# Ledger of designs, part 54: peptides against a protein of PDB entry 5HOI

Target 1, 351 residues: chain A of PDB entry 5HOI
Amino acid sequence: FRYMPFSPAGTPFGFTDRRYLTMNEVGYVSTVKNSEQYSITVSFFDVGRFREYHFEDLFGYDLCFLNEKGTLFGQSKTGQIQYRPHDSIHSNWTKIIPLQAGERITSVAATPVRVIVGTSLGYFRSFNQFGVPFAVEKTSPIVALTAQNYRVFSVHYSQFHGLSYSLSELGTSSKRYYKRECPLPMSLPNINSDMKKDANLDYYNFNPMGIKSLFFSSYGDPCIFGSDNTLLLLSKWRSPEESKWLPILDSNMEIWKMSGGKETTDIHVWPLALAYDTLNCILVKGKHIWPEFPLPLPSEMEIRMPVFVKSKLLEENKAILNKKNEIGADTEAEEGEEDKEIQIPVSMAAE

## One batch from the design tools (peptide; aimed at target 1 K285)

Design b1_p21_4 (made by RFdiffusion4)
Pose (drawn by RFdiffusion4):
Structure b1_p21_4 (pose): chain A 322 residues (1-190, 198-318, 341-351), chain P 21 residues (1-21)
Amino acid sequence: FRYMPFSPAGTPFGFTDRRYLTMNEVGYVSTVKNSEQYSITVSFFDVGRFREYHFEDLFGYDLCFLNEKGTLFGQSKTGQIQYRPHDSIHSNWTKIIPLQAGERITSVAATPVRVIVGTSLGYFRSFNQFGVPFAVEKTSPIVALTAQNYRVFSVHYSQFHGLSYSLSELGTSSKRYYKRECPLPMSLPNDANLDYYNFNPMGIKSLFFSSYGDPCIFGSDNTLLLLSKWRSPEESKWLPILDSNMEIWKMSGGKETTDIHVWPLALAYDTLNCILVKGKHIWPEFPLPLPSEMEIRMPVFVKSKLLEENKEIQIPVSMAAE
Amino acid sequence: SEKEERETKLYEEVQELLKEP
């Protein structure tokens, strides 16, 4: 099996010279093939706070993670990473991650206080926001990483367990695990979208902590999974809280559409900030549309029953209250 | 109220998409 470089909400090149590196509620990072180099553009949705800028990529960064304080870049092959703070007060710093034979950096994540690099051999290298290393750890092969403040949500893969996840906190003292390689019941992919599933074999469209600090993941099944009771290991449950396919179906008047797709950015309490993509492909294009907000619904709606009540989709009060 | 406004806005966005080629 070949591990692929992962970033949250990243898009493939397809038949173009540009794609999105990473995408969330803060903004979007795109890269354009420029003859022999790349042109990276860092954009923001709150235009009033941060200023959109661009720079020339002489290394070919294919890994990226965005937070409110800075942008982290990474190269899956050479192992070079660069953290660019949004404000000009703080300097950029660059480090090169040691990589063994065939070892690839598979995912990177950054917070205002932590920088995380994961490799295909299971190396977990953590730094502060300035590049000072804390500890190097060996874990299962990492395929996806996201972080919030001091906490890290990592997705692992092997030939035995399949997909597993770890939830840990990088405290000031030492590293503590909340969950260590527990089952991750995300649906794996089972065509026009072939380009995407070569770029992202797991179908993990994006993963992120919620606005209130709960781990979330959005697989190829277009269902938002939220980790409930992660503080008590014996009570941990993955809860499906939004069937985005059902929502587009309800808002489209019960019509099956093959051209409307959801691209996850982040979860804010009960609202999924996303990009509504219109077209043959399931990933967003250029220019990037304005973010949309999709309220989470428990998957308790049956299409056949909804069609009877309407004879937008009107929902029976008795069912809506449930 | 705010939740219903967000749902209305998303419904209108989906309707605009359905009107596109």

Design b1_p21_4_s1 (made by RFdiffusion4, then SolubleMPNN; from b1_p21_4, 12 letters changed)
Fold by OpenDDE base, seed 5:
Structure b1_p21_4_s1 (fold): chain B 351 residues (1-351), chain A 21 residues (1-21)
Amino acid sequence: as target 1 above (351 residues)
Amino acid sequence: SSREEKRRRFAERVAELLAQP
């Protein structure tokens, strides 16, 4: 096993001189190899809100995280990081993360208020948006990071325990854990079954964990999309005892359904973000499971979330209650039923 | 767009991809 630099929805070079460093709902960052240099382009889906920009990369950035305010770059081997605001109001900053012998930056994340660096030795480094350090913590080896506002979702790997995750909040004075190195029920790529195709081996060498992306939903729930093409959402994470991973989408099954039951083995979902009940994704056709150039337009895949059935049932129940109250029926609606976990039948979650 | 319209557009996009060589 080798710790590789991970960025959300990053793609390998493959047989090309270009790759995506990262992509999400905001946009996509590409790098093109030009001899000993790289040209990086930061592109946006909302061209009216953001201006595309490019720069020459002399360091060979292999880590990236894009948010609505800027782009964080990192070099896994040298420990160099750079933050570039999208606006010209704020200055770019560069910092070198001290690395031990053989240590690598494995993932970086940035929000408008925090920068996070994770390493192969489990060093978790936090900064503000200006690169001022807050803390250094030693955790299990970090393989992936994402962040939203003050919250950080981290994925850890141990040879003994497999995958774990943490969910933390980086306040002004302290780090709070909602979840700390809890087991992550995600399947790792199976080298023997899945690597029979050379294209899968290239991706495995790029990303041995098979984590295509991780992000926070629009509701602030941690999401992860693994090699099995299942979208997992961490539900009830505020209640440690009730917290569970929900398989909210099997993307292979959904593509198969949408095809009318045709063979879809060459059609792949590349995840970007989860907005409400919709997975924003790139649909990819071909041998490679990742998007090539040019980037196709994002597609919207509907998710039959049990949570949305719950919200709809709650709205319908509220509408029924409001209608009953308008009709003057003194049904003592005990206020206590709003917190009842509407057990959605497992069948409704799978259909 | 309605949920049904999103589902339709997604199905159309899958069909377009299936029709590509």
Scores: peptide ipSAE 0.488, ipTM 0.928, DockQ to the pose 0.579
OpenDDE base, seeds 1, 2, 3, 4: peptide ipSAE 0.487, 0.486, 0.484, 0.485; ipTM 0.926, 0.927, 0.925, 0.927

Design b1_p21_4_s2 (made by RFdiffusion4, then SolubleMPNN; from b1_p21_4, 11 letters changed)
Fold by OpenDDE base, seed 5:
Structure b1_p21_4_s2 (fold): chain B 351 residues (1-351), chain A 21 residues (1-21)
Amino acid sequence: as target 1 above (351 residues)
Amino acid sequence: SRREERRRAFAKRVQELLAQP
């Protein structure tokens, strides 16, 4: 097994000089080879909110994470990381992560408040948004990371135990675990069955775990989209005894239904994000399971959330709203960046 | 409904892709 750099919804170069480093609901980051250099472009879906920007990459960044405030880049072999705010108010910063012989950065994640680096030896490194280090923890080898606010979803791999996951919260003083290296019931790519087409082998060599993406839902639930094209959501993660992975979407089955039962083996879903009851994704036509250039417009796939998940999410959001209304009475408004509460669409409350 | 409109838009996009060579 070879540890490869992972970024959410990142694509291989294939036979081209260009690829997507990452993509999500905010936008997409592309890189183009120019001799020994790379040109990186950070593009956004909301062109009214954000301005596209580019820069020359002399380091060959192979890791990326995009959020609403900035982009984190990483170089898996050298340990270099760079954070670039989207605004001009905050400065870019660069750091070198110390790596042991043969160690690789395998994944990076960034929120407006945290930067996380995971390695092939299982070093979990946490920083604030300015790159000030908090802690270094030793875990099982990290193969993928995502983060939302203070929460981190990490995927681990052991040759003996297969895939595991952790869900943690990075407070100011300590890391709290909601889940710590629990079994992840995701199927790995089957080399013998799935690799019959050269395009599948190319993707396997880029991403041997077959994790197309992982993200938090708009409700803060960990989501993973594997090589089987099934969207898994971690339900009830606050209650360790009740927590379970839910297969909330078979994307191949959904495409097949929407086709009217036609052959759809050349239509692929590329996942971006889960917003409420919709998977934001790119629909891809062709031999390659990943989007090419130019990037097609995103599509929305409806999921069937289990009624018990929907009800709990509505109750949790009501409880958050009520707590904000109770706290808002007595403490003078220090202008802390308001955590933009994702307003639940009224349409989800009526079904 | 907005949900039915999204389903119709998705189904239309799948049919458009099926019509491509």
Scores: peptide ipSAE 0.553, ipTM 0.945, DockQ to the pose 0.538
OpenDDE base, seeds 1, 2, 3, 4: peptide ipSAE 0.552, 0.551, 0.552, 0.553; ipTM 0.943, 0.944, 0.943, 0.944; seeds 1, 4 fail the geometry check

Design b1_p21_4_s3 (made by RFdiffusion4, then SolubleMPNN; from b1_p21_4, 10 letters changed)
Fold by OpenDDE base, seed 4:
Structure b1_p21_4_s3 (fold): chain B 351 residues (1-351), chain A 21 residues (1-21)
Amino acid sequence: as target 1 above (351 residues)
Amino acid sequence: SAREERRRRFAERVQELLAQP
């Protein structure tokens, strides 16, 4: 096993000179090999809100995280990180993360307020958006990171314990754990079954954990999308005893249904983000499970929120509506259609 | 509904991809 640099929805080069370093709901970052250097392009889905930009990369950045305010880059071997704001108001900054012999940066994450660096030795380093350090913590080896606002979702790997996760909040003065190195019930890629196709071997060599992406939902719930193409959502994470992973979408099954039961073995979901009840994703056709160039337009894949998540959203929306009504805003309640009982197919309850 | 329309568009996109060689 080798620790590989992970970025959310990053793609391998394959047989090409170009790949996506990362992609999400904001946009996509691509890199192209230009002899001994790389050209990086930061592209956006909302072209009215953001301007595409590019730069020459002399360092060979292999880690990336994109947010609404900037892009974080990292070089896994050298420990160099760079933050580039999308606007010209704030300056770019560069920092070298001190690495031990054989240590690698395995993942980076950035929000408008925090920068996080995780390493193969389990060093968790936190900074503000200006690169001012807060803390260094020693954890189990970090294999993936994502962050939203002040929250960090980290995935850890141990040869003895497999995958674990942490959920933490990086306040101004302290780190709070909601979950700390708890078991992550995600299936690892099966080397023997899946590696019969060269394309799957290339992806495995790029990403041995099979984590296609991880993100926070629009509601601030940790999400992970593994090699099994199932979207897992961490529900009730504020209540340690009630916290559970919910398989909120089997993407293979949903594509199969939408096909009318045809063979769909060459159609792949590439996850970007979870917005409300929809997985924003790229639909890919071909031998490779990842998008090629040019990037197809994103698709909205409807999730069947488990009844328990929908009920909580209805309760939260009712509580928001009741608070608005207490403030004296006469908004006519449109009688929304009766919540048809989402029968979870019996097949998902029997395994 | 907006949900049904999203689901329709997704189904159409899957059919378009299935029709590609």
Scores: peptide ipSAE 0.560, ipTM 0.947, DockQ to the pose 0.625
OpenDDE base, seeds 1, 2, 3, 5: peptide ipSAE 0.560, 0.560, 0.559, 0.558; ipTM 0.947, 0.948, 0.945, 0.946

Design b1_p21_4_s4 (made by RFdiffusion4, then SolubleMPNN; from b1_p21_4, 11 letters changed)
Fold by OpenDDE base, seed 4:
Structure b1_p21_4_s4 (fold): chain B 351 residues (1-351), chain A 21 residues (1-21)
Amino acid sequence: as target 1 above (351 residues)
Amino acid sequence: SRREEIRRRFAERVQELLAQP
C-alpha cells in the first residue's frame, strides 16, 4: 500500500494532461500539464460572487482545498504549501512543511480561519489562515482531511486497524476532540471485483481508499462518500455515546429508481457537497467514474434524512429561536402546529 | 414542492444521460 495525496472530489489525469485537483459547492480547481510546468485554474459556480483566476505552478501541486475565501495548494513530496486568497486584499503565502524521509503530505484542508496539513506518518499540523502555526500533533497516518470553520474531520489508516476517523475543533488556545480515531464503517475498494475495468484500476491507483469526497454538511455534520457510492453522515457527534454513521443516500439506488429500473452502470455520482436535504453532485456518464472536461453542470439529489436528523434540526432550530425570543419581550404565542409526527411511510422501514 | 422540483430535475437529468450514446 502507498499513501496517495487526497483532495476532496479530486480526479486522476487518466490518459489526459488535465485533471481536477478538487471540487466542492464553491467551485472547482483544475490543473493542466504544460511540459515541465502546470497551469492551475480556480473556477467558481457563482460567477457573480467570484472571479476565475489562473497561475503557473512550478511545483506540481497535487493537493488542493477550496473554500469561500481562498485556495490551499500542497505538494505531497516536497512539503510545500501555498494559500491563495480569492480576493486581492490578502496576500498569498507559501510555507514548507518539514517532512521526514519517506513522509508525504497526504491531505490538506483550509477554512477562512484554519489551515490543516496531514501526513503519511500521522503528523497533524494546524495553522491560522495566515500560515501562523498553532500545533503539531502525532496521530495515526492521515489519508484524508476536510474542515469547516474551526472543525476538522480527519480520516486515518492503519494496516492493522483499517480506517478510523477523528472529529476535532481547533479553538484559539486548544484542540477539542469530539471523536478520536474511532472506527470508520466504510468499505474499502474491492480490488478483485472492481479492477476488471481498466478505468477502475486507474482510479484505485490514484485513490486506494476509494474516498471520492469528504466534507461537512451545511449543518456541520461530517460526511463521507466512498467507493460504494453511499453517502455517510455522522449524526449526534456531540454526544459520544449516541454518535452514529447514517447511510443517508445510496446514489446507485437513486439513479436506478430514476431510470425506471434500467441498466445504469455507466452513470455515476460525483459528490460535491451536502446542502440541507440535497447532495450537490456531478452526474457523469461514461467509462470513468469521475467528471471529465468540460465540467457538467451540478445536479441536486434529494437525500432521505432519517427522521431522527429532521427532529433534531427542528429541536435545534426551536432552541435557537427560543434563545432569540427570551431576549425579546411581550408578543403573543401563536399555537403553531408543533406535533406533526412525520409519518415515515411504512414501505421505507422494510427496505 | 421544492423537493418535488429537485426530484423532477434529477429524474430529467438521468433520462437525458440515458438517452446519450
Scores: peptide ipSAE 0.612, ipTM 0.957, DockQ to the pose 0.585
OpenDDE base, seeds 1, 2, 3, 5: peptide ipSAE 0.610, 0.610, 0.610, 0.609; ipTM 0.956, 0.956, 0.956, 0.957

Design b1_p21_5 (made by RFdiffusion4)
Pose (drawn by RFdiffusion4):
Parts: sequence; structure tokens; C-alpha cells
Structure b1_p21_5 (pose): chain A 322 residues (1-190, 198-318, 341-351), chain P 21 residues (1-21)
Amino acid sequence: FRYMPFSPAGTPFGFTDRRYLTMNEVGYVSTVKNSEQYSITVSFFDVGRFREYHFEDLFGYDLCFLNEKGTLFGQSKTGQIQYRPHDSIHSNWTKIIPLQAGERITSVAATPVRVIVGTSLGYFRSFNQFGVPFAVEKTSPIVALTAQNYRVFSVHYSQFHGLSYSLSELGTSSKRYYKRECPLPMSLPNDANLDYYNFNPMGIKSLFFSSYGDPCIFGSDNTLLLLSKWRSPEESKWLPILDSNMEIWKMSGGKETTDIHVWPLALAYDTLNCILVKGKHIWPEFPLPLPSEMEIRMPVFVKSKLLEENKEIQIPVSMAAE
Amino acid sequence: ASEKEEREEKLYEEVQELLKE
């Protein structure tokens, strides 16, 4: 099996010279093939706070993670990473991650206080926001990483367990695991979207902590999974809290559509900040549309029963209250 | 509650605009 470079909400090149590296509630990072180099553009949705800028990529960064304080870039092959703070007060720093034979950097993540690099051999290298290393750890092969403040949500893969996840906190003292390689019941992919599933074999469209600190993941099944009771290991449950396919179906008047798709950015309490993509492909294009907000609904709505009540989709009060 | 309903209406209008395209 070949591990692919992962970034939250990343898009493939397809038949174009540009794609999105990473995408969330803060903004979007795109890269354009420029003859022999690349042109990276860092954009923001709150235009008032941060200034959109661009720079020339002489290395070919294919890994990226964005937070409110800076942008982290990474190269899956050479192992070079660069952290660019949004403010000009703080300097950029660059490090090169040691990579063994065939070892690839599969995912990177950054917070205002931590920088995380994961490799295909299971190396977990962590730094502060300035590049000072804390500890190098060996874990299962990492395929996806996201972090919030001091906590890290890592998704692992092997030939035995399949997909597993670890939830840990990088404290000031030492590293503490909340959950260590527990089952991750995310649906795996089972065509026009072939380009995407070569770029992202797991179908993990994005994963992120919620605004209130709960781990979330958005697989190819277009269902938002939230980790409940992660503080008590014996009570951990993955809860499906939004069937985005059902929502587009309800808002489209019960019509099956093949051109409307959801691209996850982040979860804010009960609202999924996303990009509504219209077209044949399931990933967003250029220019990027304005973010949309989709309220989470428990998957308790049956299409056949909703069609009877309407004879937008009107929902029976008895069912809506449930 | 009112803000949630406004977000749902706005999303419905966005979906309708996509369907008209």
C-alpha cells in the first residue's frame, strides 16, 4: 500500500496546474504549477484580520496546515517544513525532517504552541512554534494529523487493525494519551472521482477538532463523525451527527442530485462550515465559493416518510421534535 | 433558535441558486 500526503480538505490537481493544499475556517491555501516551481497563495475569510499574501515555492510543498496564527508547509519527499506566521513580527523558520528509505511525511499539523510532523513509518516529531524539538516518538504509521492548542488527533493505518486513531495532549511536562490506537469506524471508499481517491485513498475529506475541542472526521461517506466521551476511555463513542447527503436531499426538495457536494472546513458548536461544490467533481474549484453553514442533524430522517408528508421538504413536527 | 432558523433559510436559498444554474 502506498501512503499519500494528506492535508485537511486538500484537493488534487486533476487536469489543472493548481489545487488546494489545505482549507478550514481560517482560510484556504492554494498552489499553482509555475513552469518548474510553484506559486503558493495563502488566503483568509476574515479579510479584516489577516492580509492575503503569496510567495514562490522552490521546493514543491504538498503538505499544509493552517491555524489563526501561522501557516505550516511540508514536502512529503524531501522532508522540508516551513512555518510562516501570519504577522510579520515573528520570523519564518525552516527545518528538514530526517527520512529513511521510502519514508514519506504523510501529514503535518500546527497550533500556536505546537508543530506536528507525521511520517509513513510512524515517526511523531513535535516542536514548539519556533522549531525547538521536544521529543521524537515512534508510533503506528500516521496517515492524518490535526491539532488544537496542546492536543493532537492522529489517524493511523496498518495491515492488521486497519484504521485506528490516537488522542493525546502535548503538555508542558510530558505527553499523555487520552486514547491510544482505538478503532476508527470511518467508512472507507468502495468513476469520475478516481482522481481524488488516488490523491486521498482513505477518503478522509478532512478532520479537525470542533470549536469546543471534540475530535471530528469527515470521510468519503459524507457523514460528520464526532468523538463523544473521549475523556473516559470506556465510554468513547463515535457519533454520526450530520448526513450531508440527506441535507442536500432535503433542501433540494427531495430530488436526487449528482452535482451538489459538501466540502468540510470545521464544526462550530452545531454548524458545519463548509464549501458547497457544484459540478461533476466532489472537490471545490477556482475560484473558491463563499463558505456555507449547514446545521447538524441526527440521522433519524427517512426519505420515504418525508415524501409522504409533503404530499423545500417539509418535515413533520412529530418527527422534527424527535 | 431564531439564528439557527436564519442559517437554515440562507443555506436553502444557496442550494436553490445552485439548482437554478

Design b1_p21_5_s1 (made by RFdiffusion4, then SolubleMPNN; from b1_p21_5, 12 letters changed)
Fold by OpenDDE base, seed 5:
Structure b1_p21_5_s1 (fold): chain B 351 residues (1-351), chain A 21 residues (1-21)
Amino acid sequence: as target 1 above (351 residues)
Amino acid sequence: SERRKEIRKKFAEEVQKLLAE
């Protein structure tokens, strides 16, 4: 096993001179290799809100995180990081992260208020948006990071324990854990079955964990999209005993259904973000499971959140009750039905 | 909801388009 630099929805070069360093709901960052240098372009889906920009990269940045305020870059081997605000009012800053012999930056994340660096030795480094350090913590080896506001979702790897995750909040004075190195029930890529196609080997060499992306939902729930093309959402993470991973989308099954049961082995979902009740993604056709150039327009996939079904059934039941009350029917509302397991209608489970 | 039906319809159309290419 080798620790590889991870960025959310990053793509390999493959046989090309270009790749996506990262992509999400805000936009996409591409790099083009030109001899000994790279040209980086930061592109946005909302062209009215943001202006595309480019710069020459002399360092060979292999880590990236894009947010609404700026882009964080990192070089996994040298420990160099750069933050570039999208707004020209704010200055770019560069910093070298001290690395031990053989240590690599494995992931970086940035929010408008925090910068996070994770390493192959489990060093978790936190900064503000100006690169002022808060703390250094030693954890299990970090393989992936994402962040939203003050919250950080980290994925850890141990040779003995496999994958684990942490969910933390980086306050001004202290780090709070909601979850600390808890088991992550995600399947690792199966080397023997999936590697029969050369295209899968290239992706595995780029990303041995098979984590296509991780992000926070619009509601602030940790999400992960693995090699099995299943979207997992961490539900009830505020309640330690009630917290669970929900498989809210099997993207292969959904593509298969939408095809009318045809072979869809050449159609792939590339995850961007979870907005409300829809996965924003890129539909990819071809041998490679990742998007090529030019980037297709994002697609929307509906998710099956039991909580949304429950909330909607509760809203629909409230709307039905309110309509019944307007019609003057004296039906005593028995208080006791709140705890009934709202049976997901078999039709919504079977479709 | 009508919105979810529309999202599902659009996604199905996109998948069918890709299958025809």
Scores: peptide ipSAE 0.616, ipTM 0.955, DockQ to the pose 0.586
OpenDDE base, seeds 1, 2, 3, 4: peptide ipSAE 0.613, 0.616, 0.614, 0.615; ipTM 0.953, 0.955, 0.955, 0.955; seeds 1, 2, 3 fail the geometry check

Design b1_p21_5_s2 (made by RFdiffusion4, then SolubleMPNN; from b1_p21_5, 12 letters changed)
Fold by OpenDDE base, seed 3:
Structure b1_p21_5_s2 (fold): chain B 351 residues (1-351), chain A 21 residues (1-21)
Amino acid sequence: as target 1 above (351 residues)
Amino acid sequence: SSAREEKRKEFAERVQKLLEE
C-alpha cells in the first residue's frame, strides 16, 4: 500500500498531459504538463461571480482544495503549500510544512477561516487563512480531508483497523471532537473484480482508497462518495451515540432506473457537492470513471432521502420563529439555535 | 413537487441522451 495525495474529485492524468486537481460546486482546478513545468487554471461554474485565472507552477502541485474565497495548493513530497485568494485584494502566501523522511502530505483543505494539512504519518496541522499555525496533532494516518467553516471531516487509514473518520471543530483556542477515529463503513476497491479493466487499475494506482470525493452538505453533514458509487451521509453527528452513516444514494441504481433499466456500465457519476436534496455531479460517459476535457456541465441528481424533510423542517422552524417574533414574545432566540440538529421524525425517514 | 419532478425529468433526459451517444 502507498499513501497517495488526495484531493476532492481529483482525476488522474491517465494517458494525457492534463488532469483536474480538484472540483466541487464552486468550480474546478486543472493542471497541464508543460515539459518540466505545469500550468494551473482555476475555473468557476458561476462566471458572473468569479474570474478564471491561471499561473505557472514550478513545484508540481499534486494537492488542491477550492473554496469560495481562494484555492489551496500542496506538493505532497516537498511539503510546500500555497494559498491563492480569488480576489486580488489579499496576497498569496507560501509555506513549507516540515516532513519527516518518507512522510507525505496526503490531503489539504481550506475554508475562508482555516487551512488544514494532513500527512501519511497522521500529523494534523491547522492554520488560519493567513498561514498562521494553531496546532499540530498526531492522529492515525490521514488519507483525506475536507472542511466547511470551522468544521473538519478527516478520513484515516490503518493497516490493522481499515478506514476511520473524525469530525472536529477548529475554534480559536481549542479543537472539539464530535467524532474521533470512529469506524468508517465504506467499502474499499475490490482489486480482483474491478481491476480486469486497465482504466480501473490506473484509477486505483491514483486513488487506492477509492474515495472519489468527500464534502459537507449544505446542511453541514459530512458526506463521502466511495468506489461503490454510494453516497454516504453522516446523520446525527452532534449525538455521539445516535450518529449513523446513511446510504442516501446508490448512483448506479439511480442511473439504471433513469435509463429505463438499460445497461449503464459506461455511464458514471462524478460527485461535486450535496446541495439540499440534490447531488451536484458530472455525468461521465466512457471507459474512464472520471471526467475528461472539456468538463461537461454539472447535473443535479435528486436524492429521495429525508434531506427534503430537513428543508421543510427548516422552513417550518423559520415560519414558527417568524410567528413568535410577530407575537412579541421576548424569546431570546439564542444565536446558538441555528446550530441545532434538525430531528427528522422516524415516519418521514422511512419514506 | 413540480421543481423536483422537473429536475428528475431533466436528469432522465440527460441519461437517455448519453445512452444514445
Scores: peptide ipSAE 0.436, ipTM 0.915, DockQ to the pose 0.517
OpenDDE base, seeds 1, 2, 4, 5: peptide ipSAE 0.434, 0.435, 0.435, 0.436; ipTM 0.912, 0.914, 0.915, 0.915; seeds 2, 4, 5 fail the geometry check

Design b1_p21_5_s3 (made by RFdiffusion4, then SolubleMPNN; from b1_p21_5, 13 letters changed)
Fold by OpenDDE base, seed 3:
Structure b1_p21_5_s3 (fold): chain B 351 residues (1-351), chain A 21 residues (1-21)
Amino acid sequence: as target 1 above (351 residues)
Amino acid sequence: SEEREKKRKELAKRIQELLAE
């Protein structure tokens, strides 16, 4: 087994000189190989909000994470990381992560307030948005990271225990765990059945875990999209004993239904983000399960699970709060109520 | 909702376009 650099929805080069380093709901980062150099382009879906930019990469960045404020780059072997704000107000910064012999950066994540680096030896390194270090923790080997605000979703791999996950919050003074190295019920790629096609072998060599992407939903729930094309959502993560993975979308089944029951074996979903009750994704046609160039327009795939109930319950809770405020009840809106997990009634979770 | 049905029709249309390629 080899630890490979992972970035959310990153694509292999395949037989081309270009690939996507990462993509999500904000945009997509591409790299083109030019002899010994790379040209990186950071593109956005909202062209009115953000300006596309490019730069020459002399280091060969193979890790990337895009957020609404900037792009984090990493080089898995050298330990170099670079943060590039999208605005011209904030300066770029570069840092070298100290790596042991044979250690690699396996994943990086960035929010507007945190930078996270995970390694093949299980070093978890946290920084602020300016590259000032907070802590170094030793965990099981990290294979994937994502982050939203102060929260980090990490995926770990052990040869003995398989896949595990952690969910943590990186406060100013301390790290809190909601989940710590718990079993991840995701299927690994099946080499013997699926790899009869050369294209699947190329993708497996690029991403042996088959994790196409991982992200937080718009409601702050950890999501993972594996090689089985099933979207898993971590429900009830604030309650350690009640926390469970929900298969909220079988994307192959949904494509098949939406086709009218036709053969859809050459249509693939490439996940970007979960916004409310819709998976934002790229629909890909062909032998490769990943998008090529140019990037197709994103599509929205509806999930049937009660995330729609979360939006209604949020609207109902807002309407109740607004009615309480109109009635002049001095309900101290405890700043902590925004962090209450919306309990979905069991009756609505079964539809 | 009407918006949900619109998104579903757009997705179905895009899948049919890809099946015709």
Scores: peptide ipSAE 0.557, ipTM 0.944, DockQ to the pose 0.537
OpenDDE base, seeds 1, 2, 4, 5: peptide ipSAE 0.556, 0.555, 0.557, 0.558; ipTM 0.941, 0.943, 0.945, 0.944; seeds 4, 5 fail the geometry check

